# Peptides against a protein of PDB entry 4U39, part 42

Target 1, 302 residues: chain A of PDB entry 4U39
Amino acid sequence: SIKVIGVGGGGNNAVNRMIENEVQGVEYIAVNTDAQALNLSKAEVKMQIGAKLTRGLGAGANPEVGKKAAEESKEQIEEALKGADMVFVTAGMGGGTGTGAAPVIAQIAKDLGALTVGVVTRPFTFEGRKRQLQAAGGISAMKEAVDTLIVIPNDRILEIVDKNTPMLEAFREADNVLRQGVQGISDLIATPGLINLDFADVKTIMSNKGSALMGIGIATGENRAAEAAKKAISSPLLEAAIDGAQGVLMNITGGTNLSLYEVQEAADIVASASDQDVNMIFGSVINENLKDEIVVTVIATG

## One batch from the design tools (peptide; made by RFdiffusion4, then SolubleMPNN)

Design b1_p11_8_s4 (from b1_p11_8, 8 letters changed)
Fold by OpenDDE base, seed 2:
Structure b1_p11_8_s4 (fold): chain B 302 residues (1-302), chain A 11 residues (1-11)
Amino acid sequence: as target 1 above (302 residues)
Amino acid sequence: SAKPSVELYLK
C-alpha cells in the first residue's frame, strides 16, 4: 500500500489538494499538533500528535515542539503507517509541526521498512529568515530519515506565476507543486497508463538516494509532448540541471489522446538532457481530466 | 554514440 502523510499546516493543505484532485491508489493521513486545523483535513485518517505536550494548540512555530509531539505519539504513528510499502511524508518546512515532526514520522516509516519519500517545501524568502533557518534544520533532519527527499524551493514558484499573484495564491501553488510531486510518483504505480511501472522499479530509483530535484512541464497543442518535456527539464523548480543525476524518474501524463509517439518524444528529450549512464525509468499515465494537456514530471535523484 | 538504452519495460 501507498500512504501519504501530511504533516502540519502545509502538509495537510497539500493532502487536501491531492484529495481534491482525486489522486488514486493512496491512503491519506493528516497529522497535526493543532486540533482545529486538523479538523479541516479531508483525509480519512486524522491524527493529533503531542496531545499532552500541546493540548491541541499547535507547536507555536517551534520545531522542537513538533519533534517532541511526534515522539510522544510514536506508537500511534507506527500503527497508522504499519503495512505500507511506500510512505510519502509531505510538509512545509519552516513551521513548528511540519519541520519538527516530519523527520520523526519519516524515520518511523523507514524503520517499518517502507520506501520513504519526503516531499517538502522551503519557505518563501518573504516568510523571513527565522523560517528559512528552521527549514534548513528540518531538511537536514529529513535527509537522514528518508530514502529520497524532494525539496521544492517556494521562491522558484514565483518565477512560474504572475508577478501580481497574491501571497495566498503563491501558497496554493506550493500546495499544488507538493501534490504534483506525490502524484507524479504515485500514479506511476497506482494508475494505469500506456507504460506502467511497478513498485520495484520506483524502489530501485528512490531507495537511499538522498536529495532529489523535481521539474514539471505542462503544454498543449501539436508539439505538447516536446514542449512539456523541455519545460520539465528547464523548470525553475530544478535548482540544478538534471545532468549529473544518478537516477531519473519520469512521468508523462496525458488525456485519452496521449500517443506512444508523444511519450517517446518526451522521454527522448529528458534522456538527452541526462547523463548517458543515468538510470532512467519512465511511465505514462492517462488522466481524462487533462483533455489536450500533457504534464511531464521529472525527478532527478543522486 | 551509445543511445541511452531506455529500457521501456512494457509490461
Scores: peptide ipSAE 0.006, ipTM 0.440, DockQ to the pose 0.215
Fold by OpenDDE base, seed 5:
Structure b1_p11_8_s4 (fold): chain B 302 residues (1-302), chain A 11 residues (1-11)
Amino acid sequence: as target 1 above (302 residues)
Amino acid sequence: SAKPSVELYLK
């Protein structure tokens, strides 16, 4: 089974966005120290952590409180994650709960033998230096606790949205990018396409790889596959070019009109931008909701 | 360029 665990406010917002977009083949768990915020989760499983420590009042933007809250609730987290083959841990780094608890939860998942993938955001620069420093500490702890850590730099989201985009919409886009990171991987396993991957293939690429970067490209029209692939490999979300990656996971998602030619064209573009010795795997997914759109997701590891 | 190994499991 595949489980997605949202940790803290940002992680729970991302999980809500995944549920709203009907991401299939995954179980959702919401974790928070704030009981009121947790009640707003759409997840089937809601877990309040650190009830004794925080009394449901949240972590006060202190990562040490988030850490201790997860440690207090370790047995409950273990029970909720038990039997998962794969666990996605999603969080907004820089806060108290997400930053502190996500590494603890990830370690629990890894210790249970699940393929553990972190999908986390760095805070926007406008959230302040304190959040950025806290996020750096949380990301460092996540790297040690996961098989692969996808880090989304929120400031790069500002490059793909309009300059007049309200702050609230920038956060919604961050939630959407977190969704795309999880869905881009989970769909390869859970959703049939033209080219299916098994869990073993994904595990080979993602096990013990450390940091990863994600690129996303979306396009329509006659050259949509090539355009989507080019956008993915040049995505602002990629803090580095993919040509240094040891592994590449590619998802090519389209509607019912997705052709094998389009899949091959997109794969060739990504392969041409990658190192010759890269271990590249790619899958295709059919999503009827995309109609004429193609979405290419590239995850570069190593 | 390393050609992606397409294991087509035609079920």
Scores: peptide ipSAE 0.005, ipTM 0.481, DockQ to the pose 0.294
Fold by OpenDDE base, seed 1:
Structure b1_p11_8_s4 (fold): chain B 302 residues (1-302), chain A 11 residues (1-11)
Amino acid sequence: as target 1 above (302 residues)
Amino acid sequence: SAKPSVELYLK
């Protein structure tokens, strides 16, 4: 089974976005120290952590409170994660609960033997230096606790949205990028396509790889496959080129009109941008909601 | 090295 755990406000917003987009084949768990915020989650499983410590009032933007809250609730977290083959831990770093609790939850998942993938954001620079420093500490702790950590630099989202985009929409886009990171992997396992991967294939690329970068490309029209692939490998979300990666996981998602030729064309572009000795695997997914669009997701590991 | 072919991943 695949479990997605949203941790704190940002993680829970991402989980809500996943549910709204009908990401299939996964179980959703919302985790928070704020009981009022947790009640707004769309997840079937809602877990309040640190009830004794926080009394449901949240972590007060303190990562140490988030950490202690997860430690207090360790047994409950273990029970919720039991039997998972794969666990996604998603959070917005820089806050109290997400920053502190996500590494603890990830370590619990890893200790249970699940393939543990972190999908987290760095805060925008405008959120202030304190959030950036807290996020750096949380990301460092997360690296030790996961098999693969995908870090989304929120400031790079500003390069892919209009300059007049309201702040609220920029946060919504961050939630969407978190969704795309989780879905880009989970669909390879859970959703049939032209080329199916199994869990063992994904595990080979993601097990004990440390930090990863994600690129996303979306295109329509006659050359949509090539354009989507080119956008993915040149994505602003990639803080480095993929040519230095030891492993590449690629998802090619399209509608019912996705052709094998388009899949091959996209795969060839990503392979040409990768190192000759890279361990690259790719799958295709059919999503009926993507009428004329192709979405290419590239995850570079190592 | 040969680029990965779609044929290698068909299941």
Scores: peptide ipSAE 0.007, ipTM 0.491, DockQ to the pose 0.234
Fold by OpenDDE base, seed 4:
Structure b1_p11_8_s4 (fold): chain B 302 residues (1-302), chain A 11 residues (1-11)
Amino acid sequence: as target 1 above (302 residues)
Amino acid sequence: SAKPSVELYLK
């Protein structure tokens, strides 16, 4: 089974976005120290952590409170994660609960033998230096606790949205990128396509790889596959070029008109931009909602 | 060559 755990406010917003977008084949768990915020989760499983420590009043933007809250609730977290083959831990880094609890939850998942993937955001620069410093500590702790950590630099989202985008929409886009990171992997396992991957393929690429970068490209029209692939490898979300990656996981998602030629064309473009010795795996997904769109997701590991 | 515009899938 695949489990997605949203940790804290940002993680729970991302989980809500995943549910709203009908990401299939995953179980959703919402974790928070704030009981009121947790009640707004759409997840089937809702877990309040650190009830004794926080009394459901949240972590006060303190990562140490988030950490201690997860430690207090360790047994409950273990029970909720038991039997998962793969666990996604999603959080907005820089806050209290997400930053502190996500590494603890990730470690619990890893200790249970699940392939543990972190999908987290760095705060926007406008959130201030304190959040950036807290996020750096949380990201460091996540790297030790996961098999792969996808870090989304929120400031790069500002390069792909309109300059007039309200701050609230920029956060929504961050939640959407978190969704895309989870879905781009989970769909390869759970959703049939022209080229299917199994969990073992994904595990080979993602086990004990440390930090990963994600690129996304979307295109329509006759050259949509090539254009989407080029957009993915040049994505602002990629803090570095993919030509240094030891592993590449590629998802080519299209509508019912997706051809094997388009899948191959997209894969060849990503391969040509990667190192010759890269371990690349690619899968295709059919999403009837995309119609004429192709979405290419690239995850570079190592 | 103009860097291709990166679009997020919002659907």
Scores: peptide ipSAE 0.000, ipTM 0.359, DockQ to the pose 0.047

## One batch from the design tools (peptide; made by RFdiffusion4, then SolubleMPNN)

Design b1_p12_1_s1 (from b1_p12_1, 7 letters changed)
Fold by OpenDDE base, seed 2:
Structure b1_p12_1_s1 (fold): chain B 302 residues (1-302), chain A 12 residues (1-12)
Amino acid sequence: as target 1 above (302 residues)
Amino acid sequence: MLAKSQVQVIKP
C-alpha cells in the first residue's frame, strides 16, 4: 500500500489538494499538533500528535515542539503506517510541526521497512530568515530519515507564476507543486495502466538516494510533448540541471489523445538531457481531465 | 539504457 502523510499546515494543505485532484491508489493521513487545523483536513485518517505537550494548540512555530510531539505519538504513527510499502511524507519546512515532526515520522516509516519519500518545500524568502534557518535544519534531518528527499524551493515558484500573483496564490501553487511531486510518483505505481511500473523499479531509483530535484512542464498544441519535456528539464524548480543524476523518474501524463509518439518524444528529450549511464524509468499516464494538455514530471535522484 | 516505458490510464 501507498500512504501519503501530510505533516503540519503546509503538508495538510498539500494533502487536501491531492484529495481535491482525486489522486488515486493512496491512503491519506493528516498529522498536526493543531486540532482546529486538523479538523479542516479532507484525509480519512486524522492524527493529532503531541496532545499532552501542545494540548492541540499547535507547535508555536518551534520545530523542537514538533519533534517532541511526534516522539510522544510514536506508537500511533507506527500503527497508522503499518503495512505500507511506500510512504510519502509531505510538509512545508520552516514551521513548527512540519519541520520538527516530518523527520520523526519519516524515520518511523523507514524503520517499518517502507520506501520513504519526503516531498517538502523550502519557505519563501519573504517568510524571513528564521523560517529559512528552521527549514535548513528540518531538511537536514529529513535527508537522514528518508530514502529520497524531494525539496521544492518556493522562491522558484515565483519564476513560473505571474509577478502580480497574490501571496495566497503563491502558497496554493506550492501546495500544487507538492501534489505534483507525490502524484507524479504515486500514479506510476497505483493506477492500473496499459503497462505498470513495478514497485521494485521505483524502489531501485529512490532507495537510499538522498536528495532529489523535481522539474515540471506543461504544454498544449502539436509539439506539446516536446515542449512539456523541455519545460520540465529547464524547470526553475530544478536547483541544478538533471545532468549528473544517477537516476531519473519521469511521468508523462496526457489526455485520451496522448500518443505513443508523444511519449517517446518526451522521453528522448529527457534522456538527451541526462547522463548516458543514467538509470531512467518513465511512465505514461492517461488523465481524461487533461484533454489537450501534457504534463511532464521529472524527478532526478543522486 | 533500460528505460521501462509505461502507459497508464487514470479513469476518473
Scores: peptide ipSAE 0.005, ipTM 0.389, DockQ to the pose 0.089; fails the geometry check
Fold by OpenDDE base, seed 5:
Structure b1_p12_1_s1 (fold): chain B 302 residues (1-302), chain A 12 residues (1-12)
Amino acid sequence: as target 1 above (302 residues)
Amino acid sequence: MLAKSQVQVIKP
């Protein structure tokens, strides 16, 4: 089974966005120290952590409180994660609960033998230096606790949105990018198709790889596959080029009109931008809701 | 070298 755990406010907003977009074949778990925020989760499983420590009042933007809250609730987290083959841990770094609890939850998932993938955001620079420093500590702890850590730099979202985009919409786009990172991988495994990526192929690319970068490209029209692939490999979300990556996971999602030629064209573009010795795997996903849109997601590991 | 290509159908 695949489980997605949203940790703290940002992680729970991302999980809500995944549920609203009907991401299939995954079980959703919402984790928070704030009981009021947790009640707003759409997840089937809701877990309040650190009830004794915090009394449901949240972590007060302190990562050490988030950490201790997850440690207090370790047995409950273990039971909720039991039998998962893969666990996505999603969080907004820089806060109290997400920054402190996500590494603890990730370690629990890894210790249970699940393929553990972190999908996390760095805070926007406007959230202040304290959040950036807390996020750096949380990201460092996540790297040790996961098989692969996808880090989304929120400041790069400002390069793909309008300059007049309200702060609230920039956070919604961060939640959407977290959704795209989880869905881009989960759809390759969880969606029953004619030919599924076996979980072993994904495990080979993601197991003990440390940091990963994600690029996303979306396009429509006659050259949509090539344009989506070019946008993915040049995505502002990539803090570095995909050259030098030891592994690449690619998802090519389109409507019912997605052709084998378009899949090959997109894969050839990503391969040409990657090292010759790269271990590249790709999946093609049909989503009837995309119609004429193609979405290319690239995850570079190593 | 492209290792594997696979096609999946997401049902709405």
Scores: peptide ipSAE 0.005, ipTM 0.391, DockQ to the pose 0.090
Fold by OpenDDE base, seed 1:
Structure b1_p12_1_s1 (fold): chain B 302 residues (1-302), chain A 12 residues (1-12)
Amino acid sequence: as target 1 above (302 residues)
Amino acid sequence: MLAKSQVQVIKP
């Protein structure tokens, strides 16, 4: 089974966005120290952590409170994650609960033998230096606790949205990018396809790889496959080129009109931008909701 | 380069 665990406010907003976009074949768990915020979650499983420590009033933007809250609730987290083959841990770094609890939850998932993938955001620079410093500590702790850590730099979202985008819409786009990172991997495993990536192929690319980069490309029209692939490998979300990555996981998602030629064209572009010795795996997904769009997601590991 | 090509169908 695949479980997605949203940790704190940002992680729970991302989980809500995943549920609203009908991401299939995954179980959703919302975790928070704030009981009022947790009640707004759309997840089937809602877990309040650190009830004794926080009394449901949240972590006060302190990562040490988030950490201790997850440690207090360890047995409950273990029971909720039990029997998962794969666990996605999603959080907005820089806050109290997400920054402190996500590494603890990730370690619990890894100790249970699940393939543990972190999908987290760095705060925007405008959220201030304190959040950036807290996020750096949380990301370091996540890197030790996961098999693969995808880090989304929120400041790079400002390069893919309109400059006049309201702050609330920039946060919604951060939640959407977290969704795309989880869905880009989960669809490759959870959706019955013409050919399924076995969980062993994904595990080979993602096990004990440490930090990963994610690129996303979306396009329409006659050259949509090539354009989506080029946008993915040149994505502002890639803080480095995919050249030199030891592993590449690629998802090519399209509507019912997605052709084998388009899949091959997109795969060849990503392969040509990668090292010759790269372990590349790719999946193709048909999503009836995309109509004329192609979405290419690239996860570079190593 | 072992490119495994795999097509999946997600229905709403």
Scores: peptide ipSAE 0.007, ipTM 0.415, DockQ to the pose 0.088; fails the geometry check
Fold by OpenDDE base, seed 3:
Structure b1_p12_1_s1 (fold): chain B 302 residues (1-302), chain A 12 residues (1-12)
Amino acid sequence: as target 1 above (302 residues)
Amino acid sequence: MLAKSQVQVIKP
């Protein structure tokens, strides 16, 4: 089974966005120290952590409170994660609960033998230096606790959105990018398709790889596959080129009109931008909600 | 060696 665990405010917003986009074949768990915020989760499983420590009043933007809250609730987290083959841990780093609890939850998932993937955001620079410093500490702890850590730099989202985009919409786009990172992987495994990637293939690329980068490209029109692939490998979300990656996981998602030619064209572009010795795997997903769009998601590991 | 292209259908 695949489990997605949203940790704290940003993680729970991402989980809500996944549920709203009908991401299939995954179980959703919402974790928070704030009981009022947790009640707004759409997840079937809602877990309040650190009830004794916080009394449901949240972590007060203190990562140490988030950490201790997860430690207090360790047995409950273990029970909720038990039997998962794969666990996605999603959080906005820089806050109290997400920054402190996500590494503890990730370690619990890894200790249970699940393939543990972190999908986390760095805070925007406008959230202030304190959040950036807290996020850096949480990201460091996440790297040790996961098999693969996808880090989304929120400031790079400001390069892909309009300059007039309200701050609230920039946060919604961060939640959407977290959704795309989880879905781009989970769809490769969980979606009943004509040909499914073996979980073993994904496990080979993602096991004990440490930091990963994610690129996303979306295009329409006659050259949509090539354009989506080019946008993915040049994505502002990539802090570095995919050149030098030890592994590449590629998802090519289209509508019912997605052709094998388009899949091959997109795969060839990503392969040509990658090292010759790269372990590349790719999946193709048909999403009936996509009309003329192709979405290419690239995850570079190593 | 390009890994297997695998087409999955996500039904709503």
Scores: peptide ipSAE 0.006, ipTM 0.390, DockQ to the pose 0.091

Design b1_p12_1_s2 (from b1_p12_1, 7 letters changed)
Fold by OpenDDE base, seed 3:
Structure b1_p12_1_s2 (fold): chain B 302 residues (1-302), chain A 12 residues (1-12)
Amino acid sequence: as target 1 above (302 residues)
Amino acid sequence: MLAKSQVQVFKP
């Protein structure tokens, strides 16, 4: 089974966005120290952590409280994660609960033998230096606790969105990018396409790889496959080129009109931008909610 | 006295 765990406010917002977009073949778990915020989750499984420590009043933006809350609730987390083949741990780094609890939850998933993937955000620079420093510590702890850690730099989202985009919409786009990172992987396993991958293929690319970068490209029109692939490999979310990656996982998602030619064209573009010795795997997904759009997601590992 | 909404842990 595939489990997605949203940890703290940002992680729970991402999980809500996944549920709203009907991401298939995954079980959703919402984790928080704030009981009122947790009640707003759409997840079937809602877990309050650190009930003795926090009394449901949240972590007060303190990562050590988030950590201790997850440690207090270790047995409950283990029970909720038991039998998962894959676990996504999603969080906004820089806060109390997400920063402190997500590494503990990830380690529990990894110790249970699940393929453990972190999908986390760095805070925007406008959230302040304290959040950025707390996020750096949380990301370092996540890197040791996961098989693969996808880090989304929120400041790079400001390069993708309009300059007039309200701050609230920038946070919604961060939640959407977290969704795209989880869905771009989970769909390769759970959702049939023109080219299916198995869990073993995904595990080969993601097991014990450490940090990963994600690029996303979306296009329409006659050259949509090539344009989406080019946008993915040049995505502002890629802090480095995909050149020199040891592994590449590619998802090519389209509507019912997605052709095998378009899949091949997109794969060839990503392969041509990658190292010759790269372990590349690609899958295709059919999403009936996509009209004339192709979405290419690239995850570079190593 | 704010009513503590019991977080229902649905056990499967």
Scores: peptide ipSAE 0.009, ipTM 0.375, DockQ to the pose 0.013
Fold by OpenDDE base, seed 2:
Structure b1_p12_1_s2 (fold): chain B 302 residues (1-302), chain A 12 residues (1-12)
Amino acid sequence: as target 1 above (302 residues)
Amino acid sequence: MLAKSQVQVFKP
């Protein structure tokens, strides 16, 4: 089974966005120290952590409170994650709960023998230096606790949205990019397409790989596959080029009109931008909601 | 009796 655990405010917003976009074949778990925020989760499983420590009032933007809250609730986290083959841990880094609890939850998932993937955001620079420093500590702890850690630099989202985009919409786009990171992997396993991957394929690319980068490209029209692939490999979300990656996981998602030729064209572009010795795997997913759009997601590991 | 943090499983 695949489980997605949203940790703290940003992680729970991302999980809500996944549920709203009908991401299939996954079980959703919402974790928070704030009981009021947790009540707004759409997840089937809602877990308040650190109830004694925080009394449901949240972590006060302190990562040490988030950490201790997860440690207090270890047995409940273990029970909720039990029997998962794969666990996604999603969080916005820089806060209290997400930054502190996500590494503890990830370690619990890994200790249970699940393939543990972190999908996390770095805060925007405008959120201030304190959040950036807290996020750096949380990301460091996540690297030790996961098999693969996808880090989304929120400042790079400002390069893909209009400069006049309201701050609230920039956060919604961060939630959407977290969704795309989870869905881009989970759909390869859980959703039938033109080319299906199994869990073993994904495990070969993601097991004990450390940090990963994610690129996303979306296009329409006659050259949509090539354009989407080019946008994915040149994505501002990639802090580095995909050259030098030891592994590449690629998702090509399209509507019912997605052709095998378009899948191959997109795969060839990503392969040509990767090293010759890269372990590249790609899958194709059919999403009827995309109609004429193609979405290419690239995850570079190693 | 340590208050078990309530995992509320909202079944639909």
Scores: peptide ipSAE 0.011, ipTM 0.417, DockQ to the pose 0.014
Fold by OpenDDE base, seed 5:
Structure b1_p12_1_s2 (fold): chain B 302 residues (1-302), chain A 12 residues (1-12)
Amino acid sequence: as target 1 above (302 residues)
Amino acid sequence: MLAKSQVQVFKP
């Protein structure tokens, strides 16, 4: 089974965004130290951590409180994760609960033998230096606790949105990019397409790889496959080029009109931008909601 | 069995 755990406010917003977009074949778990915020989750499983420590009042933006809250609730986290083959841990780094609890939850998932993937955001520079420093510590702890860690730099989202985009819409786009990172991987396993991957294929690319980069491209029209692939490999979310990656996982998602030719064209573009010795795997997914759009998601590992 | 106070499972 695949489980997605949203940790703290940002992680729970991302999980709500996944549920609203009908991401299939996954079980959702919302984790928070704030009981009132947790009640707003759409997840079927809601877990309050650190009930003795925090009394449901949250972590006060302190990562050490988030860490201790997850440690207090270790047995409950273990029981909620039991029998998962894969666990996504999603969080906004820089806060109290997400930054402190996500590494502990990730380690619990890994110790249970699940393929453990972190999908996390760095805070925007405007959220201030304290959040950036807390996020750096949480990301360092996540790298040790996961098989693969996808880090989304929120400041790069400002390069793909209009300059007049309200701060609230920039946070919604961060939640959407977290959704795309989880869905881009989970759909390869859970959603039948033209080219299916098994869990063993994904595990080969993602097991013990450490840091990963994500590129996303969306296009429509006659050359949509080539345009989406080119946008994915040149995505502002890629802090480095895909050249030098040891592994590449590619998702090509389209509507019911997605052709095998378009899948091959997109795969050839990503392969041509990758090293000759790269272990590249790709899958295709049919999503009727995309109609005439193609979405290419690239995860570069190593 | 997780205590009802710590894990709310909303069964549909």
Scores: peptide ipSAE 0.011, ipTM 0.422, DockQ to the pose 0.016
Fold by OpenDDE base, seed 1:
Structure b1_p12_1_s2 (fold): chain B 302 residues (1-302), chain A 12 residues (1-12)
Amino acid sequence: as target 1 above (302 residues)
Amino acid sequence: MLAKSQVQVFKP
């Protein structure tokens, strides 16, 4: 089974966005130290952590409280994650609960033998230096606790949205990018397409790879496959070029009109931008909600 | 064990 665990406010907002977009074939778990915020989760499984430590009042933006809260609730987390083949741990780094608890939860998933993938955001620079420093510590702890850690730099979201985009919409776009990162992987396993991957293929690319970068491209029209692939490999979300990655996982998602030619064209563009010795795998997904759009997701590992 | 639908993996 595939489980997605949202940790703290940002992780739970991302999980809500995944549920609203009907991401299939995954089980959702919401984790928080704030009981009131947890009640607003759309996830089927809601877990309050650190009930003794926090009394449901949250972590007070302190990562050490988030860490201790997950440690207090270890047995409950183990029970909720038991039998998962794959676990996505999603969080907004820089807060108390997400930053402190996500590494502990990731380690629990890894110790259970699940393929453990972190999908996390760095805070915007405008959220202040304290959040950036807390996020750096949380990201460092996540790297040790996961098989692969996808880090989304929120400041790069400002390059893909309008400059007049309200702050609240920029946070919603961060939640959407977290959704795209989880869905871009989970759909390769859970959702049929023209070219399906199995869990063993994904495991080969993602096991013990450490940091990963994600690029996303969306296009429409006659050259949509080529345009989406070019946008993915040049995505502002890629802090480095995909040249030099040891592994590439590619998702080519389209509507019922997605052709095998379009899949091949997109794959060839990504392969041509990658190292010759790269272990590249790609899958295609059919999403009936994508009428004339193609979405290319590239995950570069190593 | 997720049901293996007919998995055609194209490797480049």
Scores: peptide ipSAE 0.000, ipTM 0.369, DockQ to the pose 0.102

